Peptides against a protein of PDB entry 4CIC. Designs and how they scored, part 160

Target 1, 148 residues: chain A of PDB entry 4CIC
Amino acid sequence: KVSTKGHYGVQAMFDLAQHFGEGPVSLKSIAERQGLSEPYLEQLIAVLRKAGLVKSVRGAQGGYILAREPRDIKVGDIIRVLEGPIAPVESVSQDDPEHSLKFDFSVTKSVWEKVKKSIEEVLDSITLADMLKDAEEAQMAQGYMYYI
Target 2, 147 residues: chain B of PDB entry 4CIC
Amino acid sequence: KVSTKGHYGVQAMFDLAQHFGEGPVSLKSIAERQGLSEPYLEQLIAVLRKAGLVKSVRGAQGGYILAREPRDIKVGDIIRVLEGPIAPVESVSQDDPEHSLKFDFSVTKSVWEKVKKSIEEVLDSITLADMLKDAEEAQMAQGYMYY

## One batch from the design tools (peptide; made by RFdiffusion4, then SolubleMPNN)

Design b2_p24_1_s3 (from b2_p24_1, 17 letters changed)
Fold by OpenDDE base, seed 2:
Structure b2_p24_1_s3 (fold): chain B 148 residues (1-148), chain C 147 residues (1-147), chain A 24 residues (1-24)
Amino acid sequence: as target 1 above (148 residues)
Amino acid sequence: as target 2 above (147 residues)
Amino acid sequence: SSSLLKKLLEEKKKEDETAILTLV
């Protein structure tokens, strides 16, 4: 499972993408729209800001904005910032030298490396701009279903 | 991360695949080879047996065998048995109807569904026979490095 | 604040025990 951090982090970043170019968005407004707790969102935004994916804007209309255009932020970038490297298996500590020599361990590890690579490829293929496009397409599709 | 259950389950099933056709393997021998605790392996094997991936053999040489040929067991089958459906995100309980209506929830969900599908495709593309082949190839490669 | 984070972490830990890919 994607961690709750990854899930909500992508939601929060997507909310910021939807408002990209409209100016700073308050954490309160993001929390209300995304159904997130403000305190939890504050922690996520702090990490995302430190990683340079989000910028804080000060002033009367203060809040947060994406630090880059939605097309320049991959879902994989968000996940790596919030969760670190995508690791499908906990590296059993290589510290057991007896396990390191067993051929079987190498083969099973290769399965998880293939899974890792596949996840990375998917997450790195999806930008916030792609998500915005998917959103527009789904809104249009829903709009057409109400008019038919 | 794959759960410890999934990881060790694949290791145990791979050990049984390596001994496929040699007769029943004791849990003790699997545990020793794979560096697993016997009690933990007993729990894994119980689930795998109930799902019909492993058979128990009774007798003086009793133990466990694969219930199918290694080529007929996907890594995905093992994972689904041990962990259930591959879910990349916890389904936030659909019970919050207010979240269900938000367009944003649908799009973010689609990302995780794409991840799920990709994982399923990978895990369903790898059989225990493929793992055995990879094992043989790596043994040969190591053997050639020592000569 | 610490207790809610701890509860969320404990729930996450329980959820992680059942998840195929816990992207921790």
Scores: peptide ipSAE 0.117, ipTM 0.788, DockQ to the pose 0.137; fails the geometry check
Fold by OpenDDE base, seed 4:
Structure b2_p24_1_s3 (fold): chain B 148 residues (1-148), chain C 147 residues (1-147), chain A 24 residues (1-24)
Amino acid sequence: as target 1 above (148 residues)
Amino acid sequence: as target 2 above (147 residues)
Amino acid sequence: SSSLLKKLLEEKKKEDETAILTLV
């Protein structure tokens, strides 16, 4: 499972991508559209802002914008910022030196490294621009179904 | 992250694969080799046994064996048994009908479905036999570095 | 002993909840 944090982080970033070029979006409006609590979204946006994926705009029409164009933000970038490195298995802390027969289960580790690489490749292949395009294509397909 | 349950489940199954054809392996011996607590391993083995991936052998030389050949057990099979379906995102339960503006975030869902498919393809491409081969190749490579 | 096992299970559950891709 992608964590709830990663999932909602991608949703919030996608909402900002949909409004890219329209000016700043309020946290309240994002929270309402994405079905998120405003306090939870505030925490997500704070992390995303610190990582330089989101910018805050001050003033009466203040809010948040993407810090980069949608094409320059990968889903993998969002996930790495929110969750850290995509680690398929937590490195079991070496803390118990005696029975740390670190059987260098190099083989079992290699399985998880393959999974990690595959996930990274997928998430790094998808930009917010790709997601916008997919949304547009889906909307057009629905529009055509109402006219037939 | 693969859960600790999935990780240790694959380790335990790989230990059984390494001893496949040698007879039953005790839970104690698996636990010692894999750095697992015996009670935790007992829970894992109970699930794996119920799913038909492991068999229990009774008697003085009793223990556990793989229920199938290592080539017939995918890593994906082990993970699905221990964790259930590989779901990249929990389907947010539709239970709150009012604010269930199910924005059918079809696009965000599609991202996670792509991740799911990729994970499934990787895990279903690796058998316990492949893992045994990789272990043998790694051991040979270490042997060649000492000569 | 049961308390330690429960605590370890709860800690693992928390670690699993924070894991990006808990293959749960």
Scores: peptide ipSAE 0.114, ipTM 0.786, DockQ to the pose 0.291; fails the geometry check
Fold by OpenDDE base, seed 5:
Structure b2_p24_1_s3 (fold): chain B 148 residues (1-148), chain C 147 residues (1-147), chain A 24 residues (1-24)
Amino acid sequence: as target 1 above (148 residues)
Amino acid sequence: as target 2 above (147 residues)
Amino acid sequence: SSSLLKKLLEEKKKEDETAILTLV
């Protein structure tokens, strides 16, 4: 499962991508459109802002914008910022430094590393621009179903 | 993260695979070798047994064995038994039946479905036999570094 | 003690469910 934080973070970033070039978007409007609590969104946006994925715009029409173009933001970048490194299993081995010398080739560890790599490859293959395109294609497909 | 349950479940199943054909293995011996608590392992083995991945053998040398050959057990099978379906995001949409009619094409949902598919493909591509082979190859590679 | 163990197991189950939820 993607954490609620990762899921809602991607959702909030996608909302900002949909409004990219239209100027700053209020957190309230994002929260309303995405079904998020405004306080929770404030926490997400604070992390994303600190990581340089979003910018705050000041003024009467102040709010947030993407700090980069949608094509320059991978889903993997968002997840890494919100959740840190994709670690399939917490390495239990951090606590016992003395056993560190055994090349503990855990075959099980290699399985989880393969899973990690696969997830990273998928998330790094998807940009916010790809998501925008997918949304447009889906909207067009729905439009065609109503005219038949 | 793979749950602790999934992680330890795969570890326990791998231990049983390493002893496949040697007869039944006690839970105590698995717990000791794999660094698991015996009570936790009992719970895991109960689930795996119910799913038909392991068998209980009765007798003085009683214990557990794999119910199938290591080549016939995928890591994905173990994870599905222990965790259920790999669901990247709980579909929030279960609670509001009235909104079910909107083809809620959540582009975000499609991202998570791609992640799910990728995980399933990886886990279904790895058998316990593949893990045994990887262990053997690693042991040989270590042996060659000492000569 | 039984209730604490059950709570710890439920919390660990919830944490494990959440941890699976965090990766997947």
Scores: peptide ipSAE 0.121, ipTM 0.788, DockQ to the pose 0.173; fails the geometry check
Fold by OpenDDE base, seed 1:
Structure b2_p24_1_s3 (fold): chain B 148 residues (1-148), chain C 147 residues (1-147), chain A 24 residues (1-24)
Amino acid sequence: as target 1 above (148 residues)
Amino acid sequence: as target 2 above (147 residues)
Amino acid sequence: SSSLLKKLLEEKKKEDETAILTLV
């Protein structure tokens, strides 16, 4: 499961992508459109801003914008910023040192590394621009279903 | 992150695969070799047995065996049995019903569905036989480094 | 034994909430 943080982070970034070029978007408007808690969104945006994915604009029409073009932001970039490195398996090694025989079961580890790599490849293959395109295509398809 | 249950389940099934054809393996021996809690392993094995991936053998030399050949057990089969369907995103819908506006953000959902599909494809591409082969190759490579 | 499993499940539930991709 992707964490709620990753999910909402991608949603918030996608909302900012939809408004890219329209100027700064308020957190309130993002929260309302995306069905997010505004306080939770503030935390997400703070992390995303610190990572340089989002910029804050000050003033009467202040808010947030994408720091880069939608095509230059991968879903994988958002997830890495919010959650850190994709870890397929918790290293059981840290907490109970006694019976954690580091059977470095190299083979089972390799399975999870393959899963990790596959996830990274998928998330790094999808940009916010790809998501925008998919949304437009979906809207057109719905529009055509009403005209037929 | 793969759940501890999934991780240890794959480990336990792999141990049974390594002993496939040698007869029944005791839970104690699996637990010792894999560094698993025996009570935790009992729970895993109970689920795996119920799903028909493992068989219990009764008697003085009783224990567990794989119910199918290692080549006929995918890692994905083990994970689905232990964890259920691979869900890429927790449906936010269940716990806080009020503000979970089901904005069925079809696009964000599609991202997670792509991730799900990718995970399923990987896990379904790996059998216990593939894991056995990888282990043998790794052991040979280590052996050749010492010569 | 039940308490340790419950604790491990609760800790895991918390860790799973923070994990990018928790395979269920």
Scores: peptide ipSAE 0.119, ipTM 0.783, DockQ to the pose 0.307; fails the geometry check

Design b2_p24_1_s4 (from b2_p24_1, 17 letters changed)
Fold by OpenDDE base, seed 2:
Structure b2_p24_1_s4 (fold): chain B 148 residues (1-148), chain C 147 residues (1-147), chain A 24 residues (1-24)
Amino acid sequence: as target 1 above (148 residues)
Amino acid sequence: as target 2 above (147 residues)
Amino acid sequence: SSSLLKKLEEEKRKEDKTAILTLV
């Protein structure tokens, strides 16, 4: 499952992609369009900025822009920045060191590694540009359904 | 992410697969081999039993067995039973009804649906029999490294 | 002992909910 953080992060990045080339977008406007709280979005944007996916622009028309073209940002890049490495199973190892019988059960680990790889492949196959294209196609399809 | 419940559930089911045909296995023995608490395993087994993946055997040699052959149990079946439908994003809709502006953002939903489908395909492609085979191959490979 | 087990189960349930939410 993608965390709420990952989900909202992708939404925020997609909003910035939709406005790419139009100049800086305010956090308030992103929050309003995406149904996000502005304080939560501030936290997301801070992480994304630190990772170099977003740039802040200062001034009267200040705000945020994508740091790269939409085609150069994978969904997987966003998720890795926000959530860290895609790990299918959290290693139970950190909290209880005593009962951490690291049954490094190689076979179960292999199952989760296959899941991880599959998720990574999907998320790395989708760019913000692909999402923009899908949105345009969906809007066109809706437009056609209203005219029929 | 597979929940701890899903992870431990697959481990417990795999333990039962390793003992398939040998008769009933006690929860205690599964717990010991898999590094699980017995009370936690009881909860998992109760769910798995209700779903018809595990059977309880009563008597002096009582315990649990797989209800089906290992080849007839997918990892995906175990996960669906323990966690419910594989949903890549929990619908935020339940906890805060007021701010649930269901921006059913169709495109974002499509991304998560692709992830879901991919996870389902992987988990449905792996049976407990496949896991048994992988374990045997791994043991053989370890045996060859010592010679 | 029973209250600690219940708390641990609730924490695990919260962690399980959070873990399901976080990565898959």
Scores: peptide ipSAE 0.121, ipTM 0.786, DockQ to the pose 0.172; fails the geometry check
Fold by OpenDDE base, seed 4:
Structure b2_p24_1_s4 (fold): chain B 148 residues (1-148), chain C 147 residues (1-147), chain A 24 residues (1-24)
Amino acid sequence: as target 1 above (148 residues)
Amino acid sequence: as target 2 above (147 residues)
Amino acid sequence: SSSLLKKLEEEKRKEDKTAILTLV
């Protein structure tokens, strides 16, 4: 499962992408459009800002903007910032040092590395620009269904 | 991250695959070889048995065996049994019905569906027999590095 | 408010620990 943090992080970044070039958007407006709690969004935005994916704009028309163009932000970049490296298996072996026979189960580890690689490839293949395009195509398709 | 349940489930099933055809293995022996707690392994085995991936053998030489050949058990089968369907995102929207504006975020949902599909394809492409083969190849490679 | 956020984070962390693939 994608963490709620990853899910809402991508959702918030997608909202910022939809408004890219229109100027800064308030956290309140993002929270309302995306069905997020404003306090939770504030935490997400703080992390994303620190990572240089989002910029804060000060002033009366202040708020947040993408720090880069939507085409230059992969979904994988967002996930790595929010969740860290896509690690398939946490080594549980911290707590019991004696039974932490790190059986370097090289084979089982290799299975999870394959899963990791596959996830990384998918997430790195999708940009915010791709998501914008998909949204436009979906709206066009809905518009055509109302005219039929 | 793969859940601990999925990780240890695959590990336990792989141990049973390594002993496939040798007869039943005790939970104790699996736990020792795989670095698992016996009580935790007992819970995993109960789920795997209920799903028909493992069989219990009774008697003095009793224990557990794979219910099917290693080639007929995908890693994806093990994961689905232990964790349910590979769902990338749980719909958080259960608790607040009023703010559950299910904004059908069709686009963000589609991203996670792509991830799901990719994971399913990988896990369904790997059998316990493939894992056995990989283990044999790794042992051969280590043997060659010691010469 | 901070306690609710912490509870939500803990619940999410528990859900994430039970999830097949936590990206975290």
Scores: peptide ipSAE 0.141, ipTM 0.788, DockQ to the pose 0.138; fails the geometry check
Fold by OpenDDE base, seed 3:
Structure b2_p24_1_s4 (fold): chain B 148 residues (1-148), chain C 147 residues (1-147), chain A 24 residues (1-24)
Amino acid sequence: as target 1 above (148 residues)
Amino acid sequence: as target 2 above (147 residues)
Amino acid sequence: SSSLLKKLEEEKRKEDKTAILTLV
């Protein structure tokens, strides 16, 4: 499962992408549109800002903007910032040292590495610009269904 | 992350695949080989048995066997039995119904659906027989490096 | 409040422990 953190992080970044070029967006407005708690969004945005994916703008029209164009931000970049390296299986080695998985089962590890690679390829193939395009296409399709 | 349950479930099923055709294997022996606690393995094997992936054999030589040939068991089948449907994101819908409702962000959902599909395709492309073959190839490669 | 954030972190920690495919 993508963590709630990853999910909401992508959602918040997508909201910023939808407003890219329109100027700074307040956290309150993002929270309201995305159905997020403002305090939770503050934590997410702090991490994203530290990673250089978003910028804070100060002043009366202050808020947040994407630090890069939507085409230059992959979903994989957002996930890696929020969650760290994409790992399909937690290395069981950390929590119970006594049950040292003696057999570093190279074969089972290889299964999870294949899964990891597949996930990385998917997430690195999707940009915020791709998501914007998909949203526009979906809106157009809905608009056409109302005219038929 | 694949849960510890999914990971150990695949590991236990792979152990049973390695012994397929040799007769029943005791839970104790699986636990020892795989570095699992026997009580944890009992819980896993109960679920796998109920799903029809393993069979219990009774008697002095009793234990567990795969219920099907290794080629007929996908890694995806094991994961679905142990963890349920492969879901990349928990449907946020269950815990906070009030906030969950509004932006069914079709676009963000589509990202996770693409991830789900990719995971399913990978896990459904790998059988226990494929894993056995990979293990044999790895053993052969190690054997050749020592010569 | 700090308590709600702590609960969310605890739930997240529980979810992270139980989560099948946590990409983390």
Scores: peptide ipSAE 0.124, ipTM 0.783, DockQ to the pose 0.137; fails the geometry check
Fold by OpenDDE base, seed 1:
Structure b2_p24_1_s4 (fold): chain B 148 residues (1-148), chain C 147 residues (1-147), chain A 24 residues (1-24)
Amino acid sequence: as target 1 above (148 residues)
Amino acid sequence: as target 2 above (147 residues)
Amino acid sequence: SSSLLKKLEEEKRKEDKTAILTLV
């Protein structure tokens, strides 16, 4: 299960990518298009802005823009900013000190490290530009289905 | 973050794999070796047993055994039994109907489907037998460091 | 209301704790 934060963060960043070069987009318009609550989106955008993935533009035509080109923003970058480092196993040591895994089972840890690496590779292989291309291809495919 | 349930489930199954062919292992002994609470392990084992990954043996020398050979149990099988299907994104639709994603953003969904597929491929590529082999190799490497 | 938003954030935080990023 991807976190709701990660999911909505990627959606919001993708919306900004679709409008890249058109100028600043209001949070209200992003929220409406993406089906997000505006207050929740404000929190996401605040984190993304602090991380330098989004810029705020002030004024009557103000709003938000991507801080970098869509090709220079990986999905992995968005997830790492919102979720932190993709940790495979929470060190069981934090919440139940009594059940701290006495045995650092190196073998079980290695399984989760393999999973982590696989996720990181996938997320770092997808840019916002790749997502834009996929959206265009999907729209073209739908357009052809209506003409047949 | 792997769920605690998935993590401990894999540990418990790995312990049973290490003792495969030695007969039934008590939950107490698994709990002690793996640093698990016995009550929590009982819950995990109940689910794993119901799914046919573990068998219960009754009697004075009773306990639990793997229901299949370690080579025939994937980590993915354990995780699917304990966690259910590896869903990349919970359909936001269940808990907040008002924020139901009006737009099934096919593109964002496809990202998470790629992640899901990658996880499934990794977990289905690792068996308990592979884990046993990795443990043996690690023990040999430690033994060679002492000689 | 601020309370509903906090609940929604807490529920989302709970969901986030069960998410694949919490599985993996």
Scores: peptide ipSAE 0.141, ipTM 0.788, DockQ to the pose 0.204; fails the geometry check

